# Peptides against a protein of PDB entry 6D0Y: the designs that were tried, part 43

Target 1, 225 residues: chain A of PDB entry 6D0Y
Amino acid sequence: ETEDHLESLICKVGEKSACSLESNLEGLAGVLEADLPNYKSKILRLLCTVARLLPEKLTIYTTLVGLLNARNYNFGGEFVEAMIRQLKESLKANNYNEAVYLVRFLSDLVNCHVIAAPSMVAMFENFVSVTQEEDVPQVRRDWYVYAFLSSLPWVGKELYEKKDAEMDRIFANTESYLKRRQKTHVPMLQVWTADKPHPQEEYLDCLWAQIQKLKKDRWQERHIL

## One batch from the design tools (peptide; made by RFdiffusion4, then SolubleMPNN)

Design b2_p13_5_s2 (from b2_p13_5, 6 letters changed)
Fold by OpenDDE base, seed 3:
Structure b2_p13_5_s2 (fold): chain B 225 residues (1-225), chain A 13 residues (1-13)
Amino acid sequence: as target 1 above (225 residues)
Amino acid sequence: MQKALEELEKQAS
């Protein structure tokens, strides 16, 4: 395949087709594997780009990476390393939107057997530990909590199946932080005030409630988060 | 975060 054709194939995978998504992904993984000798760097860049710029196809591309990793473990490793580097760079550059997409992508890679569950738990432990740092702006603490919670729809089930005790500890720490954090700007930014029982909630409190419900439902999604 | 990311890197190697 030509370089331009590879880009087209990667960008269009998961779109409406006569074949199953799984079949298309398996086929694409084979094509990419065959072209690694000539286009490894390009393929790495393309996959990293779609991971962060096309969140609507998150699970499609993580699955693709999972299949590719199974075919070529070394390339899979290089890809994960590239994603981690990009995450570090995004955080350093204060590109928090990109960073969140990368965290979600890495999270779903656990389901695709590319990243081990304990490693992801360790990442989330570190994220939530930021809430305990001294002399750190709340906005920074809030972001790491958001990054953790907003990633759980993609990996919460797997992590609780394998590391329930550790996850419970992270949840306890998160809950503790959410109870003590300041919410001073909420009233000022409210468009309108709703009466009980459905008051307007602060965004992290709302997300927390949604994740708690998801957890209660054994991570079976019943509504769009 | 740094040590967690390093762990991921070790796994990938």
Scores: peptide ipSAE 0.025, ipTM 0.693, DockQ to the pose 0.019
Fold by OpenDDE base, seed 1:
Structure b2_p13_5_s2 (fold): chain B 225 residues (1-225), chain A 13 residues (1-13)
Amino acid sequence: as target 1 above (225 residues)
Amino acid sequence: MQKALEELEKQAS
């Protein structure tokens, strides 16, 4: 395959086709594997690019990477390294929207058997440990908690199946932080009714409640979070 | 943060 053709194949996977998505992904994985000797760097860059620029295809590309990883473990490793580097760069650049998306992407790679569950648990432990850092802005602490919680819909099931004790500790630490963090603006953001003022729920508290419900439902979503 | 990411890198490499 030519480089341009590979780009087209990678970018258009999951779009309208006469074949099933699964068959297309398997086929593409085979094509990419065969071309790695000649186009490894290009393929790596392309996959990283589409992973970042096409968030609507997150599960498609995580699945594709999973298939490639099964065929060529070395390439899978290089891809993960590239994504981690990108996460570091995003954080350094204060691009937190990209960063949180990348965390979600990495989370789903656990489901695709590209990243081991213990490694992801360790990452989340590190995220939540930021809440214990001294002399850091709350906004920083809040973001890492948000990144953790908002990623759980993608990986919570797998992590609890394999590392329930560790996850419980992370949850306990998260809950503790949420209880003690400042929420001074919440009272100011109230919907007032004639009968009863209704406080607007703080966004992290809201997310926490949603995740707790999801956990209670054994990570089976009943509604869109 | 760095430690956790390095651990992932070690797994991948």
Scores: peptide ipSAE 0.024, ipTM 0.691, DockQ to the pose 0.019
Fold by OpenDDE base, seed 4:
Structure b2_p13_5_s2 (fold): chain B 225 residues (1-225), chain A 13 residues (1-13)
Amino acid sequence: as target 1 above (225 residues)
Amino acid sequence: MQKALEELEKQAS
């Protein structure tokens, strides 16, 4: 395969086809594996790029990486390293929109057997531990809690199956933080009618409630987040 | 934070 052809294949995977998505992904994984000796760097960069820039195909590319990881473990590792490096860079640059997406992407890689559950738990433990730091602004604490909670739809089931005790501790710490954090904007957004109050819920409290419901529902998504 | 990310890297290696 040529570099241009590889780019086309990677970018267009998941589009309409006569074959199933899984069949196409297996086929693509095979093609990419065969070309790693000649195009490893290019393939790595392409996958990192599409992973970051095409969020609508998150599960497609995590699955693809999972398949590649099964075929070539070293490549899977290099991909994860590249994504982690990008996450670090995003955090340093205060690009929290990209950072939160990368956390979600990494989270779904747990389901694809690319990242071990204990490693992801450790990441989330560190995220939530920021809430206990006194010299950190609340906006930063809030972001790490948000990054954690907003990623759970993709990985919560797996993490609780493997590390339920640790996850419960993280949840307890999260709940404790949410109760004590400042919520200055909630009253300003509260709408009242003559007959009934219509309070606007703070975004992290809202997300927390959604995640609690998701957890209660055994991580089955029967509602939109 | 850095520690957790490093652990992910180690696991991936």
Scores: peptide ipSAE 0.025, ipTM 0.695, DockQ to the pose 0.019
Fold by OpenDDE base, seed 5:
Structure b2_p13_5_s2 (fold): chain B 225 residues (1-225), chain A 13 residues (1-13)
Amino acid sequence: as target 1 above (225 residues)
Amino acid sequence: MQKALEELEKQAS
């Protein structure tokens, strides 16, 4: 494949086809693997770009990376490293919307057998540990809790199956923090919302309730959170 | 957080 053609293939994967998505992804993985000797850097850059710019195709590209990782472990590792670097850069630049999406993307890579469950648990432990740090703004503490909780729809099942004790500890720490934190968003939103019949709930409390329900349902989603 | 990310990098390499 030519460089331009590779770009087209990567960008258009998941679009309507006569074949199943799984078949198309397997085929594309094969094509990309064959072209790695000539276009590794380009393919890596393209995958990183579409992963970041096309969030609606998150599971498509995590699956593709999973397939590539199975074919070429080194390339899979390089991709993960690139995404982690991007996460670090986003955090440094205070681009928290991009950062939280990248955490979610990395979370789904656990399901695709690209990132090990223990490593993801360790990352979430570090996120929640920020809530215990002194002299840290609450907005920063809240963000790390949000990044953790908002990623669980993509990886909670896998992590509880393999690291239930550690996850329970993280949940306990999260719950403790949510009980003691200052809730400033509710008063602000109450200016524009009614309290009956559905009282306005603080955004992290709301997310926590949703995740608790998801956990109770054994991580089987009935609707998009 | 930095330590955890480094661990992820190590696992991926």
Scores: peptide ipSAE 0.025, ipTM 0.696, DockQ to the pose 0.019

Design b2_p13_5_s3 (from b2_p13_5, 6 letters changed)
Fold by OpenDDE base, seed 2:
Structure b2_p13_5_s3 (fold): chain B 225 residues (1-225), chain A 13 residues (1-13)
Amino acid sequence: as target 1 above (225 residues)
Amino acid sequence: MQEAVEELSKMAS
């Protein structure tokens, strides 16, 4: 395949086709594998680009990378390294929206057997450990907790299956932090009270409740219309 | 975090 065609294939994967998505991804993985000797750097760049710029296709591209990793372990590693570098860059640039998405993407790579569960647990342990840092803005602590919690829909099941004790510890630390952190509210938006059916909750508390429910439901997400 | 992030890159499977 030519470089231009590779770009087209990578960008358009997951779109409507006569074939199943799984079949298309397997086919594309084969094409990309065959072209790695000649276009590894280009393919790597393309995958990194679409991974970060097309969030609606997160699971498509994580799956694709998973398939590629199975075919070429070294390439999978290089991709992870590239994504980690991007995460570092986004954090340094205070691009927290991109950073949190990248954490989510990396999380789903665990499901795709690209990243080992213990590695992700270690990352989340370090994220939550930020809550213990002294003399730092709460927004920093909050962000890392948010990054952790908001990624669990993509990886919580796998992590608990592999590292339940460690995850429980992380959850305990998270809960402890959420209980003691300062909670802010916008007065003009405080239209809900505790006695109403849907009390207004702080965003992290709300997310925590959602994740607790997800955990209770054994990480089975239900479609909401 | 930095150490954990580095660990991720080393433990690709």
Scores: peptide ipSAE 0.035, ipTM 0.729, DockQ to the pose 0.020
Fold by OpenDDE base, seed 3:
Structure b2_p13_5_s3 (fold): chain B 225 residues (1-225), chain A 13 residues (1-13)
Amino acid sequence: as target 1 above (225 residues)
Amino acid sequence: MQEAVEELSKMAS
């Protein structure tokens, strides 16, 4: 495949096709694997770019990387390293929207067997530990809690299946923090029930309630969070 | 966070 053709294939995967998404992903993984000897760096850059710029295709690209990782573990490792570097750069640049998305992306890579569950748990433990930092703005503490909670729809099931005790500890620490933090109210368009309107609730408290419900439902989503 | 992210990178599979 030419470089231009590879770019087109990677960018357009998951779009309208006569074949199933699964078939297209398997086929693309095979094409990319065959071209790694000649175009590894280009393919790596392309995948990192589309992963970051096309958040609506998160699960498509995590699945693709999972397939590639199964074929070439070295490439899978290099991809994860590249995404982690991007996360670090996003935090340094105060691009917190990109940072939280990258955490979510990395979370879904656990489901695709690219990242080990214990490693993700360790990262979340470190995130929640920020709530115990002294002499820092609450917004910093809130962000790491938000990054953790907002990623659980993508990885909570897997982490509780493998590291339930550690996850319970993280949840306990999170709950403790949410109870003692200063509450602020923000406009929200989230719907809890279609039957009647609900009172305005603090953003993180609302997210916490949603995650608690998701956990109670054994991580089976009923609505998009 | 930094140490956990570094460890995550090392444990990629």
Scores: peptide ipSAE 0.034, ipTM 0.726, DockQ to the pose 0.020
Fold by OpenDDE base, seed 1:
Structure b2_p13_5_s3 (fold): chain B 225 residues (1-225), chain A 13 residues (1-13)
Amino acid sequence: as target 1 above (225 residues)
Amino acid sequence: MQEAVEELSKMAS
């Protein structure tokens, strides 16, 4: 019964309430902390599950974990370890859509002071280093670049504030790879406007341009990427 | 926690 109650609280957080979201999250963090002595494993499993299955609540659950980590550092660590294990499993199972989402989730945990910025930088360094692998499909190289770039809207500001030199190196390596990789273009996919025709840009080149603009705008989003 | 992230980074390589 108590377990069912915890499940309900965790799953429904962020829904309509008389209180603010921040207040609800703080309250829930307190409830969960109090129940950890009896239900740590259950709470851990629940949080991992909702984090994976409810991507629309990404920032809600990263914030919750951040609050809980501040209360119980050990539990926060166990949660991160569990999510990293899940990411590894997703990659092994070729579940790349889940994997990229998990990278974004972990990225936002940096903003919530759960994961240290240097650790995330190290992860991205290793992601981009895949572009240097020989005798592997380009799709593998492209995916890790995509995972890196697509996560920057969530963590780019924090990483550049703390590790600008390292991030510049990663960007330089990424740019170099994007220039030398094989690109696919189809003239028939050109977008035609009354003023000028625009060729359809390759997806990674397009994402790169968007991220460069975001960086130029000091990581303040003006529109959905 | 940091060690776990480092382990993830190594896996990508």
Scores: peptide ipSAE 0.035, ipTM 0.744, DockQ to the pose 0.018
Fold by OpenDDE base, seed 4:
Structure b2_p13_5_s3 (fold): chain B 225 residues (1-225), chain A 13 residues (1-13)
Amino acid sequence: as target 1 above (225 residues)
Amino acid sequence: MQEAVEELSKMAS
């Protein structure tokens, strides 16, 4: 069954091989392209599935999609649309863990030349604009900020290279929000020494600090966030 | 594709 074979190829890409990962991905992209006329829907579904279920292979599948997009632009577009639909569904289902991962996945697609940098910037602008909404739960504001910040390790470099002014504005708005939002923490987890108390930092503040450091390091990751 | 991303962006509004 050719369809089953495609599933196997897609699911197992990136595993141990005598060839380089890049070569394997190029080969797979060629195979998938050739089979699009007959199995487009299946291939699309498979790629969406592995993208969602195998976060450890995020960059593998974004790269694969990038290669496919270069071969078949329409398919790349359909894939992005499918992922966006999935993101919408995740949000509707209050599955915020999946949602934030999907945002990260979409972010890395910018590096793979599937999504244009300006489009991603626009998305993040709208995310951060939620912080300015009135009469909404803070959890909503926090999530969109988190989705933005947590995706920057994957796309911050590219976005600042192409849209630095817009990104700076987003950062300014983010910082402003973080300063005025209500913060929660677990006091009992605070580390206190005789001369140097170190309270447990709120998760968004912590992430913000990490992203600021990453930005300062010109988006060269030197530590695990 | 661009339109799809724009629609995604509007979700936040």
Scores: peptide ipSAE 0.035, ipTM 0.747, DockQ to the pose 0.018

Design b2_p13_5_s4 (from b2_p13_5, 7 letters changed)
Fold by OpenDDE base, seed 3:
Structure b2_p13_5_s4 (fold): chain B 225 residues (1-225), chain A 13 residues (1-13)
Amino acid sequence: as target 1 above (225 residues)
Amino acid sequence: MEEALRELEEQAS
């Protein structure tokens, strides 16, 4: 069946092949484009599924979507809408691990010219603005900051190239929040790790330090964060 | 796409 064949092609892209990954992605994009008139809904569903279930292939599928978007702009839009819906559903279900991954996926779509940089900046502005809201639990504030910071390895370079002033503002607000937030778990962790040669840091402070280093290195990643 | 992102921003606030 043609439908089963499409599923196999989409799921197996990036695996060992005699051809380069780039060649395989271009070929697959061509095949999928040709089949959109007959199998658009199926292809859309398959791409959304593998994007969510195969995080190890994040850049493969964002690149594939980028190629498809260049061939069929409407399909690219429908895919983004589907992923946004999934993000909303994840947040409603309190599945924050999936939610942060989806934010990262959307972030990499900026590099693939599927999502505009200004739109992503606006989203991150809203994320960080949660830290300024009254009567909001710190755990919620922390999550949105985490979602922002943990996505920057995938999009920080592009956003600073196009929206440096806005990004600096977001960073300033983030830094201000991190300095004033409560860090109740640090002392307890320090007691348990007193025998370690280096001091224990709070997880968001650690991430912030890593992102600052990445920014200083002009967003050239030297190690896995 | 732009509309979808705006909706996401509203969800975040």
Scores: peptide ipSAE 0.030, ipTM 0.723, DockQ to the pose 0.018
Fold by OpenDDE base, seed 1:
Structure b2_p13_5_s4 (fold): chain B 225 residues (1-225), chain A 13 residues (1-13)
Amino acid sequence: as target 1 above (225 residues)
Amino acid sequence: MEEALRELEEQAS
């Protein structure tokens, strides 16, 4: 395949087709594998680019990378390294929207058997450990907790199946932090549903409650977070 | 965080 054709195939995967998405992804993985000897660097750059710029196709591209990793382990490793480098760069540039998305992307790569569950647990342990840092802005602590919690819908099930004890510790530390952190003072607002008033919660407390519910429901999502 | 990210890289490599 030509370079331009590869770009087109990668960018358009998951769009309307006569074949199933699964079939298209398997086919594309085969095409890309065959062209790695000639276009590895280009394919790597393309995948990193679309992964970052097309968040609506997150699961499509994580699945594609999973298929490629199964075919070529070395390429899978190089892709993960590239995404981790991008995460580091995003954090250095204070691009926190991109950073949180990349954490989510990496999280879903665990489901695709590209990243091992213990490695992701270690990353989350490190994220939550930021809450113990002294002389840092609370916004920094809050962000890493947010990055952890907001990624669990994608990987919580897998991590608890394989590392339940470690995950429980992370949850305990998170809960402890949420109880002691300073909350923004706002006027009391309520959401009304069928004569049942619900007080407004700040965003991390709300997210925590949602994740606790998700965990209780065995990580089967019933509500849009 | 750098340590955790490095562990991911090592696992992937």
Scores: peptide ipSAE 0.029, ipTM 0.715, DockQ to the pose 0.019
Fold by OpenDDE base, seed 2:
Structure b2_p13_5_s4 (fold): chain B 225 residues (1-225), chain A 13 residues (1-13)
Amino acid sequence: as target 1 above (225 residues)
Amino acid sequence: MEEALRELEEQAS
C-alpha cells in the first residue's frame, strides 16, 4: 500500500460499505499491520490525526487501534503514548475541549482493551483529587470532574466490573465535591410555564444525575447524554 | 494527573 492509499483507507473507514464495519476494520488492521515495517510513523501520525479531528468516528478508531494493538502491541503502545502526549499538550494550550475529548478517547481505549482498567482508574483518581487542591480556581476542579464524568459512558462499565471499590471511592469523592462547590444561581435560572416553574439544574449536577442513572442502568446507555 | 499519565505510558510501552 502506498502512503496516499493508506490515508484514504484510514480516513474513509466506517463509511457505507457492503461489508460489516467489523469486517472492514479487521481488514484495515491487517493492511496497516503489514505496512508497519515501512510506514509505521506515517500510520501512527495518520491515526492520531483522524482520532483527534474526526470525533464522530471515535469508536471506529478506538476499535481499529484495539485491533492493531492485538496484532502489534508495540504499535498500540506507541499510539497510546502519542495520544497522552497530545492530551498533555492540549492541557498546556488550554484547549480543554480537545483535552476532554482525548480523555474520552483514552477511556474508550480501555473498553477496547488497549489501556488497562487500573491505569484509567488511577487517572480518574488523580482527576478527582484535583478537587482537593488548595488555592486553585474552581473552574479547574470542575473541569477535571467533568472530564471524569463525561468519560464514564465509554468506560464506566469496564471499570466497575474490574475496580468497583476504587470507583465507588472516586464517586464518593466526586459527590462530596459537588455538594460543597459553589454553584450558579439555579433558582434564578428557571423556565417558567403557565403551571409550574422549572429550575435549570447546574450542568455538573445534571451530568452527575445522568451518570448516576447510567450506573443504575448497568451502564447501558439508552439516551444521548 | 501526570503520574497517572505516566502510568498509562508505562503500561503502553
Scores: peptide ipSAE 0.030, ipTM 0.717, DockQ to the pose 0.020
Fold by OpenDDE base, seed 5:
Structure b2_p13_5_s4 (fold): chain B 225 residues (1-225), chain A 13 residues (1-13)
Amino acid sequence: as target 1 above (225 residues)
Amino acid sequence: MEEALRELEEQAS
């Protein structure tokens, strides 16, 4: 297949089809595997690009990578390495929105058996450990906590099933930090009701409450966070 | 973080 054709296939996966999404993904994985000898670099770049630019298809592309990893372990490894490099680059460039999304993407790769659960736990331990560092701006500490918490909807269940003790420790450290951190108030974010105005809850406290509820519900989502 | 990311890379390779 031509490079242009591969691009089309990768970009359009998950769109309307007579076949199931799972069937289409398996089919595409087979096509891509067959073309790796000739187009590995191109396929790798394409997957990295769509993973970053099409966040609405996060689970589609993590699943696709999971299927490819099962077929070609080396390619899966190269993809993870590429995404980690991109994460590092995003952090260096102070592109924290992209960085947090990449953490979420990597988190979902655990569910797709591309990244081992213990490795992800270790990464989150490292993130939360930033809260204990001296002479670090709170905004930086807050970001790492946010990156951790905002990724848990995608991987919390798997991590607690395999590393519950370690996860509990991370949660305890996170809770401790949230209690002692300085909270910011933004008057513009007040929500007005018919009866009483009330300020919007601080974003990390709000996220923490949502994650605590999700954990209580055994990581079964009942609503979009 | 760098150490943790390195571990991910090693696990993936």
Scores: peptide ipSAE 0.029, ipTM 0.715, DockQ to the pose 0.019

Design b2_p13_6_s1 (from b2_p13_6, 7 letters changed)
Fold by OpenDDE base, seed 4:
Structure b2_p13_6_s1 (fold): chain B 225 residues (1-225), chain A 13 residues (1-13)
Amino acid sequence: as target 1 above (225 residues)
Amino acid sequence: MEKALEELRKMAS
C-alpha cells in the first residue's frame, strides 16, 4: 500500500461498507501489519492523530490498535508510548480536554487487550493519590479525579472484574476527597423552588453520582453521562 | 509500554 492510501484507509475506517466493521478492521489490521516494515513511523503517526482528533471513532481505533497489537506486540507498545507522550504534552500545555480524552482512550485500550488491567489500575491509583498532595492547587486534584471517573464508563467493568479490591480502595479515597474538597456555590446558580427534587450539583459530585449508579448497575449503561 | 505507563504514574504523584 502507498502512504497516501494508508492514510485514506485509516481515516475512513468505520464508514459504511458492504462488510461488517469487524471484518473491515481485521482487514485493515492485516494491511497495516504488512506495511509496517516500510511505513511504521507513518502508520504510528496516523493512528495517533486519528485517535486524538476523531473522538467519535474512539472504539473503532482502540479496536484497530488491539488487532494490530495482537499481530505485532512491539507496535502496540510503541503506540501506547506515543499516546502517553501525547498525554504528557497535553498536561504540560494545560490542554486538559485533550488530556482527559487521552486517558479515556487509554482506558478503552484495556478492553482491547493492549493495556493490562493492573497497569490501568495502578495509573488510576496514582491519579487519585494526587488528592493527598499538599500545597497544590485543588484544580490539579480535581482534574485527576475527573480523569479517573470520566474514564470508568469505558473500563470500569473490566477493572472491577480483575481488581475489585484495588478499585474499591480507589473509590473510597475518591469519595473521601469529594466530601472534603471545596465546592462551587451551586445554590447561587440555580433557581430556588421548595419542590425542586433534583437540585443542580457541582460537576464532580454529579459525575460521582453517575459513576456510582453505573457501578450499581454492574457497569451496564442505563443513562447518558 | 510498561515503562511509559510507569512514567505517567509518576507524573501524577
Scores: peptide ipSAE 0.046, ipTM 0.788, DockQ to the pose 0.018
Fold by OpenDDE base, seed 1:
Structure b2_p13_6_s1 (fold): chain B 225 residues (1-225), chain A 13 residues (1-13)
Amino acid sequence: as target 1 above (225 residues)
Amino acid sequence: MEKALEELRKMAS
């Protein structure tokens, strides 16, 4: 039926085709828009599923949702709400790998004009504010900082272009936390280069340094994080 | 969307 056909189209988008990816995405967005009156719930569920289960196609599906949002703003909003609900469920279930991916997905939706930059900034402000919580495990504080920093390669440029002052405040708070948090290290864990041995840096400090470099490079990535 | 973001913010706090 049409339902199975839609599933196939959504799952296989981005695969080998005689047409360009952009053309295929535009075409699929048109097909999905036309079927929303009859299959909105199904399409919504399918998109949420593939977005969650096919991380290798992140930019494909964020782009698709961006195109759909441009055609049907209400559906775009419902999709974002569904993804945020999924993020909340992941956090409740302590599925932090899924949760961090969902934050990254939402971050890229800003680039696709689905989520407004101020809304994402507000989310990150809330994440970093967790570092100020008392009587909680450091792993909780660390995770939210990690979720924030690890998402910036996807959205940092856009957020600094539109909300530079707010982002600077978030960075300042992050830096302050990183300086005062407990760090684990083992002297024998070192990276060795010719005549220049150096200790292995703590993972969050390392990520911070990478993000600072990315920011300095105007968010143009020169290496894989 | 904004409502959902607000709920997420409350959850993280």
Scores: peptide ipSAE 0.045, ipTM 0.784, DockQ to the pose 0.017
Fold by OpenDDE base, seed 5:
Structure b2_p13_6_s1 (fold): chain B 225 residues (1-225), chain A 13 residues (1-13)
Amino acid sequence: as target 1 above (225 residues)
Amino acid sequence: MEKALEELRKMAS
């Protein structure tokens, strides 16, 4: 297939079809695998692009990568490396919204058997460990906690099934940090929510409460967080 | 992949 055709196939996957999504993804994975000898770099770039620019199709593209990884382990590795490089670049460029999304994307790759659960746990351990460091701005500590918590809807179930003790430790450390951190945004937000019957909650505290509920519900998500 | 993941683990340090 031509490069233009590959682009069309990758961009349009998950759209309305007579076949199931699973069938379409399996078919596309087969097509892409067959074209890797000729178009590996193009396919890699395309997948990285759509992964970043089409967040509404996160699970579609993580699944596709999972299927490709099963067919070609080396390609799966190259994709993960590319995404990690992009995460580093996003952080360097202070693109924290993109960075947190990339962490979420990587988290879902655990479900797709592209990234091992222990590796993701280790990453989150390191993220939360920043809260214990001295001479580090709170904004940095907050971001890593946010990146961890905001990714759990996509990977919390898997990580607790395989590494419950380690995850409990991470949660304990997170809770401890949230109790002692300065909540600078609460007073500012209260100005706009003074007439509300419920008090305005700080964004990390709010997220923590949501994740605690999700954990209590055994990671069965009823509402989109 | 493993090398990249190791680097990712160290990103917070």
Scores: peptide ipSAE 0.047, ipTM 0.789, DockQ to the pose 0.018
Fold by OpenDDE base, seed 2:
Parts: structure tokens; C-alpha cells; sequence
Structure b2_p13_6_s1 (fold): chain B 225 residues (1-225), chain A 13 residues (1-13)
């Protein structure tokens, strides 16, 4: 494949086709693998770009990377490193929306056997440990908790299957933090109707409740978080 | 890969 064609293939994967998505991804992985000797850097860049700019295709591209990683472990590693670098850059640039998305992307790479579960657990342990930092803004603590919790829909099942004890510890620490952190004035943000009040829950508490339910449901999603 | 992950963990500290 030519360089220009590779871009098209990568960008358009997952679109309507006569073949299954799985077959298309396998085919594309084969094409990309074959072209790595000549276009590794280009392919790496393209994958990083689409991973970041096309969040609606998160699962598609994590799966693709998983397939590529299975074919070429070194490339998979380079991709992860590139994504982590991007995460660092996002944080430095205060682009927290991109940062949290990248954490989710990395989380889903665990499901694709690109990132080891213990490594992700360790990362989340470190994230939640930020809640124990002294003399830092709560917004910093909140963000790392948010990044952790909001990523669990993509990786919670795998992590609990393999590291349940460690995950329980992280959850306990998270719960402890959520109980002691300062919250917004929830009662004042309630929406009132003529018949019944509609309480407004604090966003992290709400997310926590959602994740607890997801955990209870054995990480089987039945709704969009 | 593990090195990169470690770097990320350090950022969170």
C-alpha cells in the first residue's frame, strides 16, 4: 500500500462494508504490518492521530492496535509510548478533556491485550494516590479520580478479574476521598417541579454511583454513562 | 512500554 492509501484505509476503517468489522480490522492489520518496514513512523503517526481525533471509533482503533500488537509487539509498544507522550502533553497543555479520553483509550488497550492489567492497576493506584497529596488544589485531586472512574467502563471488568484485591483497595481509597472532599451546594442546585423536587447530585458522586452500579452489574453496561 | 507507563505514573505523583 502507498502512504496515501494507508491514510485512507486507517481513517475509514469501521465504515460500512460488505465484510464484518472484525474481518476488515484483521485485513487492515495485515496490510499495516506488511508496510511497517517502510512506513512505520507514518503508520504510527496516523494511528495516534485517528485515535485522538476520532473518539467515536475508540474501540475500533484499540482493536486495530491490539491486532497490530499481536503481529508486531515492538510497534504496539511504540504506539503505547506515543499515546502516553500525548497524554503528558495534554496534561501540560491543560487539555483535560483530551487527557481523560486518552486514559480511557489506554484503558481499553488493556482489553485488547496491549497493556497489561497490572500496569493499568498501578497507574490507577497512582492516580488515586493524588487524593492524598497535601497542599494541592482539590481540582487536581478531583480530576485524577474522575479520570480513574470514567475509565472503568472500559477496563473495570478486566481489572477486577485479574486484580480484584488491588482494585478494592483503590475503590476504598476513592470512596474515602469522595466522602471527605468538599462538594458543591447540591441542595441549591436542585430543580423543583410543581409535584416533586429533582435533586442535583454532585458530578463525582454521581459518577461514583454509576460505577458502583456498573460494578454490581458485573461491568455489563446497559446504559450510556 | 513499561517505562512509559512508569513515567505516566510518576506524573500522577
Amino acid sequence: as target 1 above (225 residues)
Amino acid sequence: MEKALEELRKMAS
Scores: peptide ipSAE 0.045, ipTM 0.784, DockQ to the pose 0.018; fails the geometry check

